Peptides against a protein of PDB entry 5VVV. Designs and how they scored, part 172

Target 1, 276 residues: chain A of PDB entry 5VVV
Amino acid sequence: FLCGVVEGFYGRPWVMEQRKELFRRLQKWELNTYLYAPKDDYKHRMFWREMYSVEEAEQLMTLISAAREYEIEFIYAISPGLDITFSNPKEVSTLKRKLDQVSQFGCRSFALLFDDIDHNMCAADKEVFSSFAHAQVSITNEIYQYLGEPETFLFCPTEYCGTFCYPNVSQSPYLRTVGEKLLPGIEVLWTGPKVVSKEIPVESIEEVSKIIKRAPVIWDNIHANDYDQKRLFLGPYKGRSTELIPRLKGVLTNPNCEFEANYVAIHTLATWYKSN
Target 2, 276 residues: chain A of PDB entry 5VVV as posed
Amino acid sequence: FLCGVVEGFYGRPWVMEQRKELFRRLQKWELNTYLYAPKDDYKHRMFWREMYSVEEAEQLMTLISAAREYEIEFIYAISPGLDITFSNPKEVSTLKRKLDQVSQFGCRSFALLFDNIDHNMCAADKEVFSSFAHAQVSITNEIYQYLGEPETFLFCPTEYCGTFCYPNVSQSPYLRTVGEKLLPGIEVLWTGPKVVSKEIPVESIEEVSKIIKRAPVIWDNIHANDYDQKRLFLGPYKGRSTELIPRLKGVLTNPNCEFEANYVAIHTLATWYKSN

## One batch from the design tools (peptide; made by RFdiffusion4, then SolubleMPNN)

Design b2_p24_3_s4 (from b2_p24_3, 12 letters changed)
Fold by OpenDDE base, seed 5:
Structure b2_p24_3_s4 (fold): chain B 276 residues (1-276), chain A 24 residues (1-24)
Amino acid sequence: as target 1 above (276 residues)
Amino acid sequence: SEELERLLKKYEESKEKYFEAALE
């Protein structure tokens, strides 16, 4: 069971010292996972093709080493979906080289994210792939296999919540393709019925699990505040029955942008997880 | 460059799509 934090918000990423402090807290609270997915890391999303510099490499190596020191699984995410051409072998090779670099930093767990992108394929991809889901699954499977089938590999679908599913969760052709064609060792990220789900009913997890043919990892936006700069979410982790735990592969909270605001959010997630 | 401008636009559009949906 993956339990911890995803740094997955829009806005200024946390500094390296904050991330190291996070790892200390995660270990203390018996949480086990950190997903690196800061949307404003230019080399994560906008400039995903760009290799890390020597200086950036040293920082990431130090961060990954710190995660290992505190027995936290460090998952490196990349979000190529803004401008990747899935059918172009040069794009696939570029993605492979980028993840090879991160593997050299000592990273062993990875994620491919296709959140918050246009669902329309370019003309070149339409000639090769029958749907957007087929294109995403193809590259994801290829990368997963290229990396030697790492123990933890995550996929974030474009339809990552109930409200993004067309026509709905149980009948989505996109999620059906993901469920049928995504390799079984790849985990699927999900935010619940909504992008920000106040409640995640057990029945909603049973519904999505059926179509994706696996238990999801919750990317939990309950404490996310990047979408509303006037709010801080200081309340406890709530609206999730402990009956979800045996039905999930994990829960990763995407909390407030302000690192100092997240004590209650993360601590109460840990209490929830251990109450099962 | 025109390419950079297009990429920046896509980034902002993606961010706005998330922000709108997060407020629902």
Scores: peptide ipSAE 0.660, ipTM 0.953, DockQ to the pose 0.916
Fold by OpenDDE base, seed 4:
Structure b2_p24_3_s4 (fold): chain B 276 residues (1-276), chain A 24 residues (1-24)
Amino acid sequence: as target 1 above (276 residues)
Amino acid sequence: SEELERLLKKYEESKEKYFEAALE
């Protein structure tokens, strides 16, 4: 069970010292996972093709080493979906090289994220893939296999919540393709019925699990405030029955952008997790 | 460059899509 934090918000990423402090807290609270997915890491999303500089590499190596020190699984995410051509072997090779670099930093767990992108494929991809889901699954499976089938590999679907599913969760051709074609060792991220789910009913998890043919990892935006930085979500982790725990592969909270605001959010997630 | 401008636009559109949906 993956339980911890995803740094997955839009806005200024946390500094390395904050991330190290996070790892200390995660360990102390018996959480085990950190997903590195800051939208404003330019080399994570906008410039995903670009290799890390020497300085950036040193920072990431240090960060990954710190995660290991605190027995936190460091998952490196990349979001190539803004402009990748899935059918282009050079793009696939570029993605491989980027993940090879991160592997050299000591990272062993990875995620491919296709969140917040359009469902449209370019003309070249339409000639090769029957759907956007097929394109995403193809590259994800290839990368997963290329990396030697790491123990933890996550996929974030474009339809990552109930409201993004067309026509709905249980009938989504996209999620059906993901469920059927994504290799079983790859985990699927899900935010619940909504992008920001006030509640995640058990039934909603059963529904998505059926179509994706696996228990999801919750990317939990309950405490996310990047969409409204005038608000801080200081309340406890709530609206999730502990009955979800045996039905999930994990929960990663994507909390407030303000690192200092997240004590209650993360601590109460830990309490929730340990209550099962 | 025009390419960079297009990429920036895609990023902002992506962000806005999330922000709009997060408020629902």
Scores: peptide ipSAE 0.659, ipTM 0.952, DockQ to the pose 0.922
Fold by OpenDDE base, seed 3:
Structure b2_p24_3_s4 (fold): chain B 276 residues (1-276), chain A 24 residues (1-24)
Amino acid sequence: as target 1 above (276 residues)
Amino acid sequence: SEELERLLKKYEESKEKYFEAALE
């Protein structure tokens, strides 16, 4: 069971010292996972093709080493979906090379994220793939296999919540393709019925699990505040029954952008997790 | 560059889509 934090918000990323402090807190609270997915890391999303500099490499190596010291699984995410051409072998090779670099930093767990992108494939991809889901699954499976089938590999679908599913969760052709074609060792990220789900009913998890043919990992935006700068979420982790735990592969909270504001968010998640 | 401008536009549009959906 993956339980911890995803740094997955829009806005100023946390500094390395904050991330190290996070790992210490995660260990103390018996949580086990950190997903590196800051939207405003240029080399994560907008410039995903760009290799890390020597200085950035040193920072990431140090960060990954710190995660290991605190027995926290460091998952490196990349979000190529803004402008990748899935059918272009050069794009695939570029993605492989980027993840090879991160592997050299000591990273062993990875994620491919296709959140918040246009559903329209380019003409070249339409000639090769039957749908956007087929394109995403193809590259994800290829990368997963290329990396030697790491123990932890995550996929974030474009339809990552109930409100993004067409026509709905249980009938989504996109999610059906993901469920049927995504290799079984790859985990699927999900935010619940909404982007920010006040509640995640058990029935909603059963519904999505059926179509994706696996238990999801919750990317939980309950404490996210990047969408409203006037908002600070200091309340407890709530609206999630502990009956979800046996039905999930994990829960990763995407909390407030302000690192210092997340004590309650992360601590109450830990309490929730240990209460099963 | 025009390419960078297009990429920035896609980024901002994706961000706005998330922000709108997060408020629902």
Scores: peptide ipSAE 0.653, ipTM 0.950, DockQ to the pose 0.917
Fold by OpenDDE base, seed 2:
Structure b2_p24_3_s4 (fold): chain B 276 residues (1-276), chain A 24 residues (1-24)
Amino acid sequence: as target 1 above (276 residues)
Amino acid sequence: SEELERLLKKYEESKEKYFEAALE
């Protein structure tokens, strides 16, 4: 069971010292996972093709080593979906080289994220793939296999919550393709009924699990405030029955942008997790 | 470059879509 934090917000990423402090807190609270997915880290999303510099490499190596020291699984995410051409072998090779570099930093767990992107494929991709889901699954499977089928590999679908599913969760052709064609060793991220889900009912997890043919990992935006920086979400982790735990592969909270505001959010997630 | 401008536009549009949906 993956339980911890995803740094997955829009806005200024946390600094390395904050991330190290996070790992210390996660260990103390018996949480086990950190997903590196800061949207405003240029080499994660907008400039996903760009290799890390020597200085950036040293920082990431140090960070990954710190995660290991605190027994936190460091999952490196990349979000190539803004402008990748899925059918272009040069793009696939570029993605492979980027993840090879991160593997050299000591990273062993990875994620491919296709959240918050347009559903429209370019003309070249339309000639090769039957749908956007087919394109995403193809590259995800290829990368997963190329990396030697790591123990932890996550996929974030474009339809990552109930409101993004067309026509709905149970009838989505996109999610059906993901469920049928994504390799079984790849985990699927899910956010619940909405982008910010006040509640995640057990029935909603059963519904999505059926179509994706696996238990999801929750990317939980309950404490996310990037969309409204006038707000701080200082309340407890709530609206999730502990009956979800045996029906999930994990829960990763995407909390407030302000690192210092997240004590209650993360601590109460830990309490929730340990209550099972 | 025009390519960079297009990429920045896509990024901002994606961010806006998320922000709108997060407020629903």
Scores: peptide ipSAE 0.659, ipTM 0.954, DockQ to the pose 0.897

Design b2_p24_4_s1 (from b2_p24_4, 13 letters changed)
Fold by OpenDDE base, seed 3:
Structure b2_p24_4_s1 (fold): chain B 276 residues (1-276), chain A 24 residues (1-24)
Amino acid sequence: as target 1 above (276 residues)
Amino acid sequence: MNEEAIAFLKKRQEEELAKLKELK
């Protein structure tokens, strides 16, 4: 069971010292996972093709080593979906090289994120793939296999919540393709009925699990505030029954952008997780 | 990447943040 934090917000990323402090807190609270997915890290999303510099590499190596020291699984995410051509072998090779570099930093767990992108494929991809889901699954499976089938590999679908599913969760052709074609060792990220789910009913998890043919990992935006600068949610982790735990592969909270605001968010997640 | 491409990507980010607000 993956339980911890995803740094998945828009806005100023946490500094390395904050991330190390996070790992200390995660260990103290018996949480086990950190997903590196800061939207405003240029080389994570906008410039996903660009290799890390020597200085950036040293920082990431230090961060990954710190995660290991605190027994926190460091998952490196990349979001190539803004402008990748899935059918282009050069693009696939570029993605492979980027993940090879991160593997050299000591990273062993990875995620491919296709959240917050346009659903339209380019003309070249339309000639090769039957749908956007087929294109995403193809590259995800290829990368997963290329990396030697790492123990933890995550996929974030473009339809990552109930409100993004067309026509709905249970009938989504996109999620059906993901469920049927994504290799079984790849985990699927899900935010619940909404992007920011006030509640995640058990029935909603059973519904999505059926179509994706696996238990999801919750990317939980309950404490996210990047979308509203006036929002600071300091309340407990709530609206998630402990009955979800046996039905999930994990829960990663995407908390407030303000690092110091997250004590209650993360601590109450830990309490929730330990209560089962 | 040229300045126009960077500006486009920044605008896209702002649009996604706006969508998150609408879905709340």
Scores: peptide ipSAE 0.025, ipTM 0.614, DockQ to the pose 0.084
Fold by OpenDDE base, seed 1:
Parts: sequence; structure tokens; C-alpha cells
Structure b2_p24_4_s1 (fold): chain B 276 residues (1-276), chain A 24 residues (1-24)
Amino acid sequence: as target 1 above (276 residues)
Amino acid sequence: MNEEAIAFLKKRQEEELAKLKELK
């Protein structure tokens, strides 16, 4: 069971010292996972093709080593979906080289994210792939196999919540393709019925699990505030029955952008997890 | 909150795509 934090918000990423402090807190609270997915890290999303510099590499190696020291699984995410051509072998090779670099930093767990992108494929991809889901699954499976089938590999679908499913969760051709064709060792991220789910009913998890043919990992936006910088979400982790725990592969909270605001959010997630 | 979040995500995506087009 993956339980911890995803740094998955838009806005100023946390500094390396904040991330190290997070690992200390996660260990203290008996949480086990950190997902590196800051939207405004240019080499994560907008400029995903660019290799890390020597200085950035040293920082990431130090960060990954710190996660290991605190027994926290460090998952490196990349979001190539803004402008990747899935059918172009050069694009696939570029993605492989980027993940090879991160693997050399000591990273062993990875994620491919296709959240917050257009559903429309380019003309070249439409000639090769039957749908956007087929293109995403193809590259995800290829990368997963290329990396030697790592123990933890995550996929974030473009339809990552109930609201984004067309026509709905149980009838989505996109999610059906993901469920049928994504390799079984790859985990699927999900935010619940909504982008920001006030509640995540057990029935809603059973519904999505059926179509994706696996228990999801919750990317939980309950404390996310990037969409409203005038608000801080300081309340406890709530609206999730403990009956969800045996029906999930994990829960990763995407909390407030302000690192110092997240004490209650993360501590109460830990209390919730231990109550099972 | 959900509608506000969706509107924000759409805006950020549009800004990112516009910036990528300016750099090509």
C-alpha cells in the first residue's frame, strides 16, 4: 500500500530542504511514499525532453539518497503529454534517455502522467493509433518494459476522475482501453468522482476498479490549493471511509502549495491509514 | 471548488500550449 505525498501542484515547487524535511515527517508518521510531480518544474512537464544539468543532477541524486535514508519510496514522474508525438520513435527514444538519466541518479520507481492535456492526437498519431488511450498505453507499456518492469510504475490517465469520463466511468472507451491494454504491473492514478473530491464513496472505487481491472492509487486533491491561492486547506483528511483501504493500491495526498501549511493534512492522513 | 479547479487547470494548459508555440 503506497501512502504519502505527491508534489503535484501548479506553482512554485518545494525546495530541496523542504522535501528532505517532508521525508523526515513521512518516516516519523510511518508513511512510505513521495511522488515527485511538480507541474512548474520545466524538465518534468513543459521541457520534458531536456536532460538535467550537472547541478540539477547533483541535487536530484542527493534528494533520492535522502528518501532512501528515511525509507521513503521516491517515485519520479514525467509529463510528456503536452507536445509528444507518440508515433515518432525519436520522441520515445528521448523519453527513454531522460528516464535513464534519472535511473542513474538511483531512482527505481517511475510515473508517466497524462493529466491536464488535450484529447486530440496529431495527424501522424491518428494514422498509427486507434485512439488517444491506445497511444498512451503503447508508450507507457514500452517505457515500463524498457526500464526492466520496476516494482512501482504509475500511470495517470487523461480521464483521471469521474467528471472527465465520457460518457461516464463505467462506459468510458478510454478507461476500457487502459484497463484492457495497460500491463497489469502498472498502477493507475485516480482523484475520485471529481478533480477535488469532497467525498470518495466505496461504490465509486468499485466502479472505476472494474473498468481499469485493478485497484487505483488515489491522487488526493482534498488539500490542494493551487486553483485558489487565496485559500489554505488546514482541515483534517476526511470524507474517505477506512473501508477504502483494502480496495486501493495507495493514497498520495497533493496538499497545499505552502509547505508549512500541510502538517494537519499529512498527519491526519497517517492517522486514517493506521486506523485500518 | 471542483468547477473552479477545472477552470484553473484549463487556463494553465492553454498558457503552457501558448508558450510552447512561441518557442517553436
Scores: peptide ipSAE 0.646, ipTM 0.947, DockQ to the pose 0.904
Fold by OpenDDE base, seed 5:
Structure b2_p24_4_s1 (fold): chain B 276 residues (1-276), chain A 24 residues (1-24)
Amino acid sequence: as target 1 above (276 residues)
Amino acid sequence: MNEEAIAFLKKRQEEELAKLKELK
């Protein structure tokens, strides 16, 4: 069971010292996972093709080493979906080289994210792939196999919540393709019925699990505030029955942008997890 | 909150795509 934090918000990423402090807190609270997915790391998303500099490499190596020191699984995410051509072998090779670099930093767990992008393919991809889901699954499976089938590999679908499913969760052709064709060792991220889910009913998890043919990992936006930084979400982790735990592969909270505001959010997630 | 979040995500995506077009 993956339980911890995803740094998945828009806005100023946390500094390395904040991330190290996070790892210390995660260990103390018996949580085990950190997903690196800051939207405003340009080399994560907008400029995903660009390799890390020597200085950036040193920082990431130090961060990954710190995660290992605190027995926190460090998952590196990349979001190529804004402008990747899935059918272009050069794009696939570029993605492989980027993940090879991160592997050299000591990273062993990875994620491919296709959140917050349009459902359309370019003309070249339409000639090769039957749908956007087929294109995403193809590259995800290829990368997963290329990396030697790492123990932890995550996929974030473009339809990552109930609201984004067309026509709905149980009838989504996109999610059906993901469920049927994504290799079974790859985990699927999900935010619940909504982008920001006040509640995640057990029945909603059973519904999505059926179509994706696996238990999801919750990317939980309950405490996310990047969409309105005038608000801080300081309340406890709630609206999730502990009956979800045996039906999930994990829960990763995407909390407030302000690192200092997240004590209650993360601590109460840990209490929730240990209460089962 | 959810509607505000969706509006924000859409805005950020539009800004990112606009910036990428300027660089190509």
Scores: peptide ipSAE 0.660, ipTM 0.950, DockQ to the pose 0.865
Fold by OpenDDE base, seed 2:
Structure b2_p24_4_s1 (fold): chain B 276 residues (1-276), chain A 24 residues (1-24)
Amino acid sequence: as target 1 above (276 residues)
Amino acid sequence: MNEEAIAFLKKRQEEELAKLKELK
């Protein structure tokens, strides 16, 4: 069971010292996972093709080593979906080289994210793939196999919550393709009924699990505030029955941008997890 | 909150795509 934090918000990423402090807190609270997915890291999303510099590499190596010291699984995410051509072998090779570099930093767990992108493929991809889901699954399976089928590999769908499913969760052709074609060793991220889900009912998890043919990992935006930085979400982790735990592969909270605001959010997630 | 979040995500995506277009 993956339980911890995803740094998945828009805005200024956390500094290395904040991330190290996070790992210390996660260990103390018996949480086990950190997903590196800061939207405004240019080499994660906008400039995903760009290799890390020597200085950036040293920082990431130090960060990954710190996660290991605190027994936190460090998952490196990349979001190539803004402008990747899925059918272009040069693009696939560029993605492979980028993940090879991160593997050299000591990273062993990875994620491919296709959140917050358009559903439209370019003309070249339309000639090769039957749908956007087929294109995403193809590259995800290829990368997963290329990396030697790591123990933890995550996929974030473009339809990552109920509101984004067409026509709905149970009838989505996109999620059906993901469920049928994504290799079984790859985990699927899910956010619940909404982008910011006040509640995640057990029935809603049973519904999505059926179509994706596996228990999801929750990317939880309950405490996310990137959409309104004038608000801080200081309340407890709530609206999730502990009956969800045996029906999930994990929960990763995407909390407030302000690192110092997240004590209650993360601590109460840990209390929730340990109550099972 | 959900409508505000969706509007924000859409705006950020549009800004990112516009910036990428200017660099190409």
Scores: peptide ipSAE 0.652, ipTM 0.947, DockQ to the pose 0.863

Design b2_p24_4_s2 (from b2_p24_4, 13 letters changed)
Fold by OpenDDE base, seed 2:
Structure b2_p24_4_s2 (fold): chain B 276 residues (1-276), chain A 24 residues (1-24)
Amino acid sequence: as target 1 above (276 residues)
Amino acid sequence: MNEEAIAFLKKRQEEELEKLKKLK
């Protein structure tokens, strides 16, 4: 069971010292996972093709080593979906080289994220792939296999919550394709009924699990505040039954942008996780 | 909250795409 934090917000990423402090807290609270997915890290999303510099590499190596020291699984995410051409073998090769670099930093767990992108494929991709889901699954499976089928590999769908599913969760052709064609060793991220889910009912997890043919990992935006920088979510982790735990592969909270605001959010997630 | 979040995500995506277009 993956339980911890995704740094998945828009806005200024956390500094390395904050991330190290996070790992210390995660260990202390018996949480086990950190997903590196800061939207405003240019080399994560907008400039995903760009290799890390020597200086950036040293920082990431140090961060990954710190995660290991605290027995936290460091998952490196990349979000190529803004402008990748899925059918272009050069793009696939570029993605492979980027993940090879991160593998050299000592990273062993990875994520491909296709959240917050347009559903439209380019003309070249439409000639090769029957749908956007087929394109995403193809590259994800190829990358997963290329990396030697790492123990933890995550996929974030474009339809990552109920609101984004067309026509709905259970009938989504996109999610059906993901469920049917994504390799079984790849975990699927899910945010619940909404982008910011006040509640995640058990029935909603059963519904999505059926179509994706696996238990999801929750990307939980309950404490996310990137959409409203004037608001801090200081309340406890709530609106999730502990009955979800046996039906999930994990929960990763995407909390407030302000690192210092997240004590209650993360601590109460840990309490929730241990209460089962 | 959900509507505000969706509006924000769309806006950020548009801003990112516009930046990418200016750089190409």
Scores: peptide ipSAE 0.651, ipTM 0.947, DockQ to the pose 0.895
Fold by OpenDDE base, seed 3:
Structure b2_p24_4_s2 (fold): chain B 276 residues (1-276), chain A 24 residues (1-24)
Amino acid sequence: as target 1 above (276 residues)
Amino acid sequence: MNEEAIAFLKKRQEEELEKLKKLK
């Protein structure tokens, strides 16, 4: 069971010292996972093709080593979906090379994120893939196999919540393709019925699990505030029954952008997780 | 995020991406 934090918000990323402090807190609270997915990290998303500099490499190596010291699984995410051509072997090779570099930093767990992108494939991809889901699954499976089938590999679908599913969760051709074609060792990220789900009913997890043919990992935006700078949610982790725990592969909270605001968010997640 | 907030963030990102493409 993956339980911890995703740094998955828009806005100023956390500094390395904040991330190390997070790992100390995660270990102290018997949480086990950090997903590196800061949207405004240039080389994570907008410039995903660009290799890390020597200085950036040193920082990431230090961060990954710190995660290991605190027994926290460091998952490196990349979001190539803004401008990748899935059918172009040079794009695939560029993605492989980027993940190879991160593997050399000591990273062993990875994620491919296709959240917050347009559903329209380019003309070249339309000639090769029957749908956007087929394109995403193809590259995800290829990368997963190329990396030697790492123990933890995550996929974030473009339809990552109930409100983004067309026509709905149970009938989505996109999620059906993901469920049928994504290799079984790859985990699927999900935010619940909404992007920010006030509640995640058990029935909603049973519904999505059926179509994706696996238990999801919750990317939980309950404490996210990047969408409203006036919002600071300091309340407990709530609206998730503990009956979800046996039906999930994990829960990763995407908390407030303000690092210091997240004590209650993360601590109450830990309490929730231990209550099963 | 409500759907409107997501649409706003997406639009902001597209605008930022276009600005960065003009700087290259």
Scores: peptide ipSAE 0.035, ipTM 0.670, DockQ to the pose 0.506
Fold by OpenDDE base, seed 1:
Structure b2_p24_4_s2 (fold): chain B 276 residues (1-276), chain A 24 residues (1-24)
Amino acid sequence: as target 1 above (276 residues)
Amino acid sequence: MNEEAIAFLKKRQEEELEKLKKLK
């Protein structure tokens, strides 16, 4: 069971010292996972093709080593979906080289994210793939196999919540393709009925699990504040029954952008997880 | 509201990317 934090918000990423402090807090609270997915990190999303510099490589190696020291699984995410051409072998090779570089830093767990992108493929991809889901699954499976089928590999769908599913969760052709064609060792990220789910009912997890043919990992936006920087979400982790735990592969909270605001958010997630 | 706000942030990021691509 993956339990911890995703740094997955829009806005200023956390500094390396904040991330190391997070690992110490996660270990202290008996949480086990950190997902590196900062939207405004240029080499994560906007410039995903660009290799890390020597200085950035040293920082990431130090960060991954710190996660290992605190027994935290470091998952490196990349978000190529803004401008990747899925049918272009050079683009696939560029993605492979980027993940090879991160693997050399000592990273063993990876995520490929297709959240917050357009649903329309380019003309070249439409000639090769029958749908956007087929294009995404094809590259995800190829990357997963290329990396030697790592123990932890995550996929974030473009339809990552109930409100983004067309026509709905149980009838989505996109999620059906993901469920049928995504390799069984790849985990699927999900935010619940909404992007920011006030509640995540057990029945809603049973519905999505049926179509994706696996238990999801919750990307939990309950404490996310990137959409309203005038608000801090300081309340406890709530609106999730402990009956969800045996029906999930994990829970990763995407908390407030302000690092120091997240004490209650992360501590109460840990309390919830231990109550099972 | 929350989905619309996130969709707005997405659109802003796409617009920023297009500006940066024009500078390259």
Scores: peptide ipSAE 0.041, ipTM 0.668, DockQ to the pose 0.500
Fold by OpenDDE base, seed 4:
Order: C-alpha cells, then structure tokens, then sequence
Structure b2_p24_4_s2 (fold): chain B 276 residues (1-276), chain A 24 residues (1-24)
C-alpha cells in the first residue's frame, strides 16, 4: 500500500530542504511514499525532453538519497503528454534516455502522467493508434518493460476522475482501453469522483476498479489549493472511509502549495491509514 | 470548489499548450 504525498500541484515547487523535511515527517508518521510530480518543474512537464543539468542531477541524487535514508519510496513522475508524438520512435527514445538519467540518480520507481492534456492525437499518432488511450498505454507499457518492470510504476490517465470520464466511469472507452491493455503491474492514479473530491465513496472506487481492472492509487486533491491561492486547507483528512484501504493500492495526498500548511493534512492521512 | 478547480486546471492546460506552440 502506497501512502504519502504527491508533490503534484501547479505553482512554486517545494525546495529540496522542504522535501527532505517531508521525508522525515513521512517516516515519523509511518508513511512510505513520495511522488515527485511538480507541474511547474520545467523538465518534468513542459521540457520533459531535456536532460537534467549537472547541478539539477546533484540535487535530485541528493533528494533520492535522502528519501532512501528515511525509507521513503521516491517515485519520479514525468508528464510528456503536452507535446509527445507517441508514434515517433525518437520521442520514445528521448523519454527512455530521460528516465535512464533519473535511474542513474538511484531512482527505481516511476510514473507516467497524462493528466491535464489535450485529448486529441496528432495526425501521425492517428495513423498508428486507434485512440489516445491506445497511444498512452503503448508507450507506458514499453517504458515499463524497458525499465525492467520496476516494482512501482504509476500511470495517470487523462480521465483521472469521474467528471473527466466520457460518457461516465463505467462506460468510458478510454478507461476500458487502459484496463484491458495496460500491463497489470502498472498502477493507475485516480482522484475520485471529482478533481477535488470532497468524498470518495467505496462504490465509486469499486466502479473505477472494475473498468481499470485493478485497485487505483488515489491522487488525493482534498488539501490542494493551487486552484485558489487565497485558501489554505488546514482541516483533517476526511470524507474517505477506512473501508477504502483494502480497495486501494495507495493514497498520495496532493496538499497545499505552502509546505508548512500541510502538517495536519499529512498527519491525519497517516492517522487514517493506521486506523485500519 | 470542484468547478473552480476544474476551470483552473483547464485554463492551465490551455496556457501550457499555448506556451508550447509558441516555442515551436
């Protein structure tokens, strides 16, 4: 069971010292996972093709080493979906090289994120893939296999919540393709019925689990505030029954952008997790 | 709240796509 934090918000990423402090807190609270997915890290998303500089590499190596020191699984996410051509072998090779670089930093867990992207494929991809889901699954499976089938590999679908599913969760051709064709060792991220789910009913998890043919990892935006910088979500982790725990592969909270605002959010997630 | 979040995410998506188009 993956339990911890995803740094997945838009806005200023946390500094390395904040991330190290996070790992210390996660260990102390018996949480086990950090997903590196800061939207405004240029080399994570906008410039996903670009290799890390020597300085950036040193920082990431240090960060990954710190995660290991605190027994936190460091999952490196990349979001190539803004402009990747899935059918182009050079693009696939570029993605492989980027993940190879991160592997050299000591990272062993990875995520491919296809959230917040256009649903339309380019002309070249339309000639090769029957749908956007087929293109995403193809590259995800290829990368997963290329990396030697790492123990933890995550996929974030473009339809990552109930409200983004067309026509709905249970009938989504996109999620059906993901469920049918994504290799079983790859985990699927999900935010619940909504992008920011006030509640995540058990029935909603059963519904999505059926179509994706696996228990999801919750990317939980309950404490996310990147959409409203005037608000801080200082309340407890709530609106999730502990009955979800046996029905999930994990829960990763995407909390407030303000690092120091997240004490209650993360601590109460830990309490929730340990209450099962 | 959720509608605002969705609207924000969509706007960010559009802005990111436009930035990438200008860089090409």
Amino acid sequence: as target 1 above (276 residues)
Amino acid sequence: MNEEAIAFLKKRQEEELEKLKKLK
Scores: peptide ipSAE 0.044, ipTM 0.703, DockQ to the pose 0.876

